# Peptides against a protein of PDB entry 4N78, part 139

Target 1, 186 residues: chain A of PDB entry 4N78
Amino acid sequence: HFQVICRLLGYQGIAVVMEELLKVVKSLLQGTILQYVKTLMEVMPKICRLPRHEYGSPGILEFFHHQLKDIVEYAELKTVCFQNLREVGNAILFCLLIEQSLSLEEVCDLLHAAPFQNILPRVHVKEGERLDAKMKRLESKYAPLHLVPLIERLGTPQQIAIAREGDLLTKERLCCGLSMFEVILT
Target 2, 155 residues: chain B of PDB entry 4N78
Amino acid sequence: MAELQMLLEEEIPGGRRALFDSYTNLERVADYCENNYIQSADKQRALEETKAYTTQSLASVAYLINTLANNVLQMLDIQASQLRRMESSINHISQTVDIHKEKVARREIGILTTNKNTSRTHKIIAPANLERPVRYIRKPIDYTILDDIGHGVKW

## One batch from the design tools (peptide; made by RFdiffusion4, then SolubleMPNN)

Design b2_p17_7_s3 (from b2_p17_7, 6 letters changed)
Fold by OpenDDE base, seed 1:
Structure b2_p17_7_s3 (fold): chain B 186 residues (1-186), chain C 155 residues (1-155), chain A 17 residues (1-17)
Amino acid sequence: as target 1 above (186 residues)
Amino acid sequence: as target 2 above (155 residues)
Amino acid sequence: SKFLEKLKELAKESLAA
């Protein structure tokens, strides 16, 4: 599904969606969630002593439950705050999945374009064959497919310009060194 | 353009008129030949004359038809060439627009991207609020990332 | 063209007779 979304939206659509999601997340974090956190901090017991270990895990849990009873029973925390946090989480996950899907799509595009761009895959050399000879053979095999040189030889100046720009755009992909998700996390 | 215009406005209409006139003339020639044959004391001579006129008339009509046909074909070829040129131009414009749109889109998404820190140290670098103008640092595309994916394609 | 003209002339002559 995310792959289809990436294909449908393209870079522009993805950018718009990501920007809007970031705005929503920011709004949720700086607005409602922040307010709840501040409120929670205000109502938090100023002095919460660690109960004695002798009470065991259940006793300690009951102790903290009692100390935090007012917070836990705060209905708005469960309904509104947690929902907002869920929305933030979903937004983040969505961004991650979109980026991953986009990266896959970009990789596929790069792979498909590679023979036309003089990008040769690393050939697994069997132990006895010279890597250089195989590479030369591969180069010779794919040489006629090099699009930009072909167009430079046969095309009009306008076609050459378009081909070069297209080639550049084909080569330049986010997956090659850029991350959107890292920006989202910062 | 001038050649096409000449074909459309002068040569083809002229050829059509010539054919029409030729048709009318052929009818007159036929009538003449018939009358000449009837009136002539030497029927053999009249017949030979009729054959000569018929042959000549047919040759003339054939020539006119051929000329007209060639002009029409030439016209069509010119028009086809013009259409091809227009198509090429439209395609170039379309491609240019698409490239431009793609560049804009990439700039937009680029603003939302940062360089992948290969450094293992998860330094939570606080996002320096610096609206760093996303300098399109054309980082050379490291295709090494494709190396891991390529292992699955058994050629 | 000369032949067509001659034919035209002949046709005219035939119409005039």
Scores: peptide ipSAE 0.015, ipTM 0.619, DockQ to the pose 0.008; fails the geometry check
Fold by OpenDDE base, seed 4:
Structure b2_p17_7_s3 (fold): chain B 186 residues (1-186), chain C 155 residues (1-155), chain A 17 residues (1-17)
Amino acid sequence: as target 1 above (186 residues)
Amino acid sequence: as target 2 above (155 residues)
Amino acid sequence: SKFLEKLKELAKESLAA
């Protein structure tokens, strides 16, 4: 699903969606969530001592549950605050998944374009073959497929310009060095 | 343009008219030959004259048809060439626009990106200056990401 | 029409000769 979304929206659409999501997240964090967090801080027990280890994990859990019972049972916390947190979480996950899907798409594009852009695959050298000879063979095999040099030789100036720009756009992808998710987390 | 216009407005219509006129003339010649053959005491001479007129008429029609056909073909070739040129121009414009749109889109999404920290520490380093379009650092393409996707074509 | 066809045939024969 996310792959389809990435393909459908493209870079521009993804950018727009991400920007809007960031706005929503910001609004939720600075608004309702912040207000609830402040309220929670006010009602939190001032002194919460660690129970003795002798109570075991269940006893410790019950202790904390008892101390936080009023907070946990607060209806607005469950209905509004947790819902908003869920929305923020979903937005973050969405951004992550979109970025991952986009990266996959970009890598696929790069792989498909590689033979045409003088990018040779990593050569697996079998025993007994010289790496240099194999590389030379591959170079010779793919040389006719190099699009930009081919167009530079046979094309019009306008075609050459378009080919160069297209080649550049094909090579320069976000997955090569850029991350959107890091920006979202900040 | 001038040649195409001449073909469309003068040569082809003129050729069609000439063929029509030729048809009418052929009918007259046929009538004449028929009457001449019936009325002539020397049927052999009349037949020879008819053959001569027939040959001339057929040659004329063939010439007219050939000329018209060539003119039509020429017209079509010119039109085809014009269409190809137009197509090329449209394609060029379309590609230019697409490239421009892509550049704009990339700038927009680029604002939402930061450089991947190569440092092992998962420190979310907020780019200090969010405002500057992060120059795409050309890193070598790592194709290993696709190794787990699909039947890896082991080249 | 028959005469014209005959003439056409004669013309073809004359051109072939």
Scores: peptide ipSAE 0.016, ipTM 0.621, DockQ to the pose 0.010
Fold by OpenDDE base, seed 5:
Structure b2_p17_7_s3 (fold): chain B 186 residues (1-186), chain C 155 residues (1-155), chain A 17 residues (1-17)
Amino acid sequence: as target 1 above (186 residues)
Amino acid sequence: as target 2 above (155 residues)
Amino acid sequence: SKFLEKLKELAKESLAA
C-alpha cells in the first residue's frame, strides 16, 4: 500500500502530505495534548511515596492505581488525550513507512538506471576467473547503453543538456544520504 | 518555406486549373471529333484522327495528373517534415518542463530532509538547525538489497 | 523517366495544337 502511495504521490505529493501531517502533529502536541498534560500535572498527587515492598507487585500496582484513580477515571483523558496521542503516533508511523517505501522505490530506480549510467554491479568472481577480465567484458557489454555519452555523440546541444540534467536527477536520490523521518522526529 | 508557399499558392492551384481547363478542352475535342466523323466523307480518316486526338488527350491528362500529384506529394512531405520539427520542439519543451517540475518537487521534499546520521548510536540526535542546504552525501548505493527483488541477474 | 518524358512531349504537342 505504501509503495503504491509513493508511486502515486511522487516527491511533491509526499512532501505535501508530510508537511500537513507535521502541522497536524504540531497542532495536537501544542494544543490539546499540552493542555491535558498541564492539567494532569496540576492534579497529580503531591505526595506519592513508594509503598512497602511487602505489598508485592500487585499491591504496589493497586496502590498506584488508587493514587491515580481520579486521573485514570478522567474520561477525557482516555477519549481525547490518548486518542490524540494515537493520532500522533499514527502520523509518525505513516511518515516512517512512506520514507521506507520511497527509499525502496529510489533504489529500484537507481538499479534500473545503473546500466545506462556506467554503474556496474560488483561482480562476484567465481573461482578461477580474473576479476579484471570479467569487468572488462561487462564494461564492453554495457558500453553501448551509456545514455549521456550516446546523446553527447548523436544529440543536439539541447538534448545533451536535458540528458545531463536527467542523469544528475537520476543519480541524486534521497536514499543516498537524506532522511525525512529524522526531521519529523525533530 | 518558399517552396511550400509556391506549391500551395501557385503550383497546385495552377495544376488544378489546368486540369479543369483540360476537361473543357477535352469536351470540345470530343465534339469536334464527333462532328468531324459525321461530316467527313472519309470515315476511316476521321476515325484515325479521333484516335489520335484521344491518345493525345489522354496523355495530356495523364501528364497533368502526374504533375499535380507529384506537387501534392511534395507538399505533403514538406508539411510532414515541418510537423516533425514542431513535434521535436514540443517534446523538448515538455522535457524541460518536466525536469523543472521534478526539481521543484525535489526542493520541496528536500526541505523535509536531513542528513542521515551515520552514528551507530540509536540516540535520536536532534539535527542541529543546519540552515544550510543539505549536501547530498554520495554514499555508494548498495544495490544488493534488491538482489532478492525481481529476476535481476545474480552476478 | 522515359514515360514521363514521352508524356511531356505529348502534352506539349497537345497544347501547341
Scores: peptide ipSAE 0.020, ipTM 0.628, DockQ to the pose 0.012
Fold by OpenDDE base, seed 2:
Structure b2_p17_7_s3 (fold): chain B 186 residues (1-186), chain C 155 residues (1-155), chain A 17 residues (1-17)
Amino acid sequence: as target 1 above (186 residues)
Amino acid sequence: as target 2 above (155 residues)
Amino acid sequence: SKFLEKLKELAKESLAA
C-alpha cells in the first residue's frame, strides 16, 4: 500500500503530505498534549515515595494505582489525550513507512538506471579470475548503453541538454544521503 | 511550405483534371479509330493506325498516372516530415516541462530532509597485529551468592 | 528512369499531335 502511495504521489505529493502531517503533529503536541501534560504535572502527587519492596509487585501496583487513581480515571485523559497521542504515533509511523517505501523505490530506480549511467556493480570474482579483467569486460559490454555519451554523439544540442539534466536528476536521489524521518523526529 | 501548397492547390488537382480530360480524349480516339476502320478500303492500314493510337494513348495515360502518383507521394512525404517535426517539438516541450516539475518537486521535498548521519563506517582497519583472540574464559556466574538474599516464601 | 523518359517522349509526341 505504501509503495503504491509513493508512486501515485511522487516527490511533490509526498512533500505536501509530509508537510501537512508535520503541521498536524505540531498542533497536537503544542496544543492539547502540552496542556494535558502540564495539567498532569500539576495534579501529580508531590510525594510519591517508592513503597517498600515488602509489598511485592501486586502491592506496589495497587499502591501506584491508588495514588494515580484520579488521574487514570480522568475521562478526558482516556478519550482525548490518548487518542491524540495515537494520532501522533500513527503520523510518525506513516512518515517512517512512506520514507522506507520511497527509499526502496529510489533504490530500484537507481539499479535500473545504473547500466545506462556507467555504474557497474562490483562483480564477485571467482577464485583465479582477475577483478580488473572482469570489470573491463563488463565495462565493454555495457559501454553501448551509456545514454549521455550516446546522445552527445547522435543527438541535437537540445536533446543533449535534456539528457544531461535527466541523468543528473536520476543520479541525485534522497536515498543517497537524505532522510526525511530524521527531520520529523527532530 | 510553398512546395506543399503548390502540390495541394495546383499540381495534384491539375493532374486529376488532366487525367479526366485524357479519358474524354481516349473516347474520341476510339470513335475515330472505329469509324476509320469501317470506312477505309485498306483495313490493314487502318488497323495499324489504330494500334499506333492505342499505344500512344496508353503511354499518355501511364505518364499522367505516374506523375500524379509521384506528386501524391511527395505530398505525403512532406506531410509526414512536418508531423515528425511537430512531434519532436512537442516531445521536447513535454520533457522540458517534466524536468522543471521534477526540479520543483525535489526542492520542495528537499526542505523536509536532512543529511543522513553516515555512520562513518570506521574502516575496520584490520589491526595489523592479529591480536590473539583473547580467549573469553566464560567464568560461570555463580548465582548461588544470591541464594541468601531472597527470603523465598517457604511454602 | 529510362522507361519514364520514354513515356515522357511519347506523351510529348501525343500532345504535339
Scores: peptide ipSAE 0.021, ipTM 0.633, DockQ to the pose 0.011

Design b2_p17_7_s4 (from b2_p17_7, 6 letters changed)
Fold by OpenDDE base, seed 1:
Structure b2_p17_7_s4 (fold): chain B 186 residues (1-186), chain C 155 residues (1-155), chain A 17 residues (1-17)
Amino acid sequence: as target 1 above (186 residues)
Amino acid sequence: as target 2 above (155 residues)
Amino acid sequence: SSFLEKLKELARESLEA
């Protein structure tokens, strides 16, 4: 599903969606969630001493339940605050999945373009074969597929310019060194 | 353009008219030959003359048809060439627009990206100010990342 | 019309000859 979304939206659509999601997340964090957090901080007991270890885990839990009773009983926390947090979480997750899907798509594009861009696959050299000879054979095999040189030889100046630009756009992908998710986390 | 115009406006219509005129002339020649044959005491001579006129007339018509056909073919070739040129131009424009749109889109999404920190250090480096144009660090595309995803073509 | 057809035939024959 995310792959399809990436294909349909393209870079522009993804950018727009990501921007809007960031706005929503920001709004939720700075608005409702912040307000609830502030309220919670105000109602939190100023002094919460660790109960004696002698009470055991159940006793300690009961102690904290008692200390936080007002917070736990705050119904709006469950209904509104947690829902907003869920929305934020979903948005983040969505962004992550979109980025991953986009990266996969870009990788596939790069792979498909590689033969046309003078990018040779890593050749597994079997024992006894000269790497150089194999590389030379591969180069010769794929040489006719090199699009930019071919167009430079046969094409018009305009075609050459377009081919070069297209080649550049094909080579420059986000997956090569850029991360959107890191920006989202910050 | 001038050649096409000449073909469309002058040569082809002219050829059609000439062919039509030739048809009318052929009818006259036929009538003449018939009358000459009937009136002539030397029927053999009249027949030979008729054959000569017929051959000449057929040759002339053939020439006219051939000329007209060639002109039509030439016209079609020119038009086809023009269409191809137009198509090429449209394609170039379309490609240029697409490239431009893609560049814009990439810039937009690029603003939402940061360089992947290869550094092992967990330090969440504060996102560099959003305003700094993501310097396209032309890092050579490490295609090695592709090695793990692709079904290794077992050569 | 008959004469023209005959002429056409003669012309065809002359071309084939």
Scores: peptide ipSAE 0.018, ipTM 0.605, DockQ to the pose 0.009
Fold by OpenDDE base, seed 2:
Structure b2_p17_7_s4 (fold): chain B 186 residues (1-186), chain C 155 residues (1-155), chain A 17 residues (1-17)
Amino acid sequence: as target 1 above (186 residues)
Amino acid sequence: as target 2 above (155 residues)
Amino acid sequence: SSFLEKLKELARESLEA
């Protein structure tokens, strides 16, 4: 599903969606969630000591449940605050998954374009083979596929310009060095 | 453009008219040959004359058809060339627009990105032979670094 | 091509006559 979304939206669509999600997240964090956190801090027991370990896990849980009973039972916390936190979480996850899906698509595009851009894969060298010789053979094999040099030789000035720009755009992908998710987490 | 116009407006219509006129003339020639054969005391001579007229008429028609056909073919070639030029122009415009749109889109998404901290560990093995800096050999970006990101699709 | 040229010549001769 996320792959399809990435394909349908493209870079522009993804940017728009992410911008809107960031706005929503910001609004939730600075608004409702912040207010609830402040309120919770105010009503939090001033003195909450760790119970003795002798009470065991159930006893400790009951102790904390008792200390926080009024907070936990607050209806608005469950219905509004937790829902908003869920929305924020979903937004973050959505952004992560979109970025991952986009990265996969970009990698695929790069791989498909590689033979045309003089990008050769790392070749496994078998024992006894010279890496240099193998690489030269590969270079020779794919040399006719180099698109920009081919167009520079055979194309019109306009075609050459378009080819160069297209080549640049093909090479420059987000997955090569950019992360959207890191920005979202900031 | 002028040549195409001449073909469309003058040469091809003219050729068609000439062919039609030739048809009417052939009928007259046929009538003449028939009458000449019937009235002539020397039937053999009349037959030879008929053969001569027939050959001439066929040659004339063949010439007219050939000329007309060549003009039509020339017209089609010119039109095909014009269409190809138009197609090329449209394609160039389309590609230019697409590139521009893509650049805009990339700028928009770019503002939402930050540089990935690439761990220093992947030594870009510089190829040993620094052959002369051929102009813009952009170092192939090793995309294998991305193999560890996500569920490795075992191809 | 030679035959067509001959036909053209014959046709030209016929038109000039």
Scores: peptide ipSAE 0.020, ipTM 0.610, DockQ to the pose 0.013
Fold by OpenDDE base, seed 5:
Formats: sequence, structure tokens, C-alpha cells
Structure b2_p17_7_s4 (fold): chain B 186 residues (1-186), chain C 155 residues (1-155), chain A 17 residues (1-17)
Amino acid sequence: as target 1 above (186 residues)
Amino acid sequence: as target 2 above (155 residues)
Amino acid sequence: SSFLEKLKELARESLEA
């Protein structure tokens, strides 16, 4: 699904969606969640002593439940605040998954473009074969497919410019060094 | 362009008119030959004259048709060449627009990206506003990400 | 006219000769 979304939206669509998600997340964090956090801080018991370890985990939990009864019973916390946090979480996960899917798509594009860009695959040398000979054979095989040199030889100046620019755009992909997810987390 | 215009406006219409006029002329020649044959005491001479006129008329028509046909073919070739040039121009514009759109899209998404921190160094919370030029770190493309997609090409 | 057709025929014959 995410792959399809990435293909459908493209870079621009993904950017728009992520930007809007960031706005939503920011709105949720700075608005509703912040308000709830402030409210929770106000109602937080001023004195909360650690119960004796002798009560065990259930007893300690019950103790804190009692101490935080007003917070736990705050219905809006569970229904609204936690839901908003869930939405934030979902947005983050969505962004992560989109980025991952986009990265996969970009890698696929790079792989498809590689024969045309003088990017040769790493050749596994079978026992007894000379790596150099195999590499030369591959180079010779793919040499006619090198688009930019081909266009430079046969194309108009305008076509050459477009080919070079296209080649650059093809090589420069987000997966090569950029992360959207890190920005989203900040 | 001048040649095409001349073909379209002068040569081809002129050739067509000439061909139509030739019909009228041929009819006149035919009438003359018929009358000459009927009125002539020397029918053999009249027949030979008719043959000569017929041959001349056919040659003339053939010439007119050939000239017209060649002009039409030339016109079509010029038009085809013009269409190819137009197509090339349109393609160039289209490609330019596509590249531009792609650049815009990349700028937009680029704003939402940061360099992958390869170094475990301290989260320098860079202020959101720094349009840091996205330095493309030419890292070797790790194709291993695709190893799980399809038949794992263990190269 | 029948004569034009005859002329065409004669012309064809003359061109074939």
C-alpha cells in the first residue's frame, strides 16, 4: 500500500502529505496535548512517597492508582489525550513507512538507471574467472547504453543539457543521504 | 517555408489548373482531328497527323501529371519534416517542463529532509529555519536493500 | 466522345510501339 501511495503521490505529493502531517502533529502537540499535560501537572500530587517495597508490585500499583486517582479518572485523558497521542504516533509511523517505501522505490529507480549511467553491478567472480576480464566484458556490453555519452555524441546541445540534468536528477536521490524521518522526529 | 508556400499556393494549384485546361485543349484537338480526317482527301495523312497530335497530347498530360505529382510529393516531404521538427520541439519543451516539475518537487521534499547522521554525534537540534543546502553525500548506493525484493540476485 | 476514346487507344498503341 505504501509503495502504491509513493508512486501515486510522487515527491511533491509526499512532501505535501508530510507537511500537512507535521502541521497536524504540531497542532496536536502544542494544543491539546500540551493543555492536557499542563492540567495533569497541576493536579499531580505534590507529595508522592514511594511506598514500601513490601507491598509488592500489585500493592505499589494500587497505591499509585489511589494517589493518581483523579488523573486516572480523568476521562478526557484516555479518550482525547491518548487518542491524540495515538494520532501523533500513527502520523510518525506513516511518515516512517512512506520514507522506507520511497527509499525502496528510489533504489529500484537507481537500479534501473544504472546500466544507462555507467554503473556496473558488482560481479561475483566464479572460481577460475578473471575479475578483470569479466568486468571488461560487462563494460563492453553496457557501453552502448550509456545515455549521456550517447546523447553528447549524437544529440543537440539542448538534448545534451537535458540528458545531463536528467542524469543528475536520477543520481541524486533522497535515499543516498537524506532522511525525512529525522526531521519529523524533531 | 518559402518553398512550401510556393508549392501550396502557386505550383500545385497551377498544376491542377493546367491539368484541367489540358482537358479542354485535348477536346479541341480531338475535334480538330476528327474534322480533319473527315474533310481530308488524304485520309492517311490525316491519320498520321492525328497520331502525332495524340502522342503530343499524351506526352503533355503525362508531363503535367508527373510535375504535379512531384510537387505534391515534395510538399508532403516538407510538411513531414516540419512536423518532425515541431514534434522535437514539443518534446524538448515537455522534457524541460518535466525536469522543472521534478526540481520543484525535490525542493519541496528536500525541505523536509536532513542529512542522515552517520555519526553518533550529539543531536544538534539545528534550528528549523536554516535552509541548509542539502549536500548530497555521494554515498555508494547500497543495493542490498533490494536483496529481499524478488529473486535475490546474489551478484 | 467515342473519338477521344479512340484517340486514347491510338495513343496507347503508339506508345507501346
Scores: peptide ipSAE 0.020, ipTM 0.610, DockQ to the pose 0.009
Fold by OpenDDE base, seed 3:
Structure b2_p17_7_s4 (fold): chain B 186 residues (1-186), chain C 155 residues (1-155), chain A 17 residues (1-17)
Amino acid sequence: as target 1 above (186 residues)
Amino acid sequence: as target 2 above (155 residues)
Amino acid sequence: SSFLEKLKELARESLEA
């Protein structure tokens, strides 16, 4: 689904969606969640000491449950605050998955474009073969596919300009050095 | 342009008229040959004359048709060439627009990105001005990520 | 019309000879 979304929206659509999600997250965090957190901080027990270890794990849990009884019983916390936190979490996950899907798409594009951009794959050398000879053979094989040089030789100045720009846009991808998710987390 | 105009306005219409006129003339020649054959005492001579006129008439019609056909073909070739030029121009414009749209889109998404090697606080601000080249991180492209895709060999 | 057809035939024969 995320791959399809990436393909459908493109860079512009993804940007718009991400921006809107950020706005929603910001609104939730600075609004309802912040208010609940402040309220919770006010009602939190001022002194909550660690109970004696002799009470065991169940006893310790019961102790904390008792100390936080009013908070646990606060119905609005579960229905509203936790729901909003869930929405924030879902938004973050959405952003992560979108970025991952986009990166995969970009990698595929780079892979498909490589033969046309003088990017040769790493080759395995069999026993008895010379790496240099194999590389030269590959270079010779793919040389006719180099798009920009081909257009430079056969095309009009306008076509050359378009080819160069297209080549640049093809090479410059987010996955090569940029991250969106890091920005989302800030 | 001038050649196409001449073909469309003068040569092709002229050729069509000539062909039509030739049809009328052929009918007259046929009538003449028929009457000549019936009235002539020397039927063999009349037949030979008819053959001569027939050959001449066919040659003339063939010439007219060939000339007209060549002119039509030439006209079509010129028009085809014009259409190809127009198509090329449209394609160029379309490609230019697409590239521009892509650049704009990349600017928009670019503001939501940061360098992977930089701190989280670092944000790439793309200029809104279209005249300025899109701010891309133009570092050497690392294709090692592709090594694990397909039949790639990891070294 | 009959003569024209004959004439066409003669012409064809003449061109093929």
Scores: peptide ipSAE 0.015, ipTM 0.594, DockQ to the pose 0.010

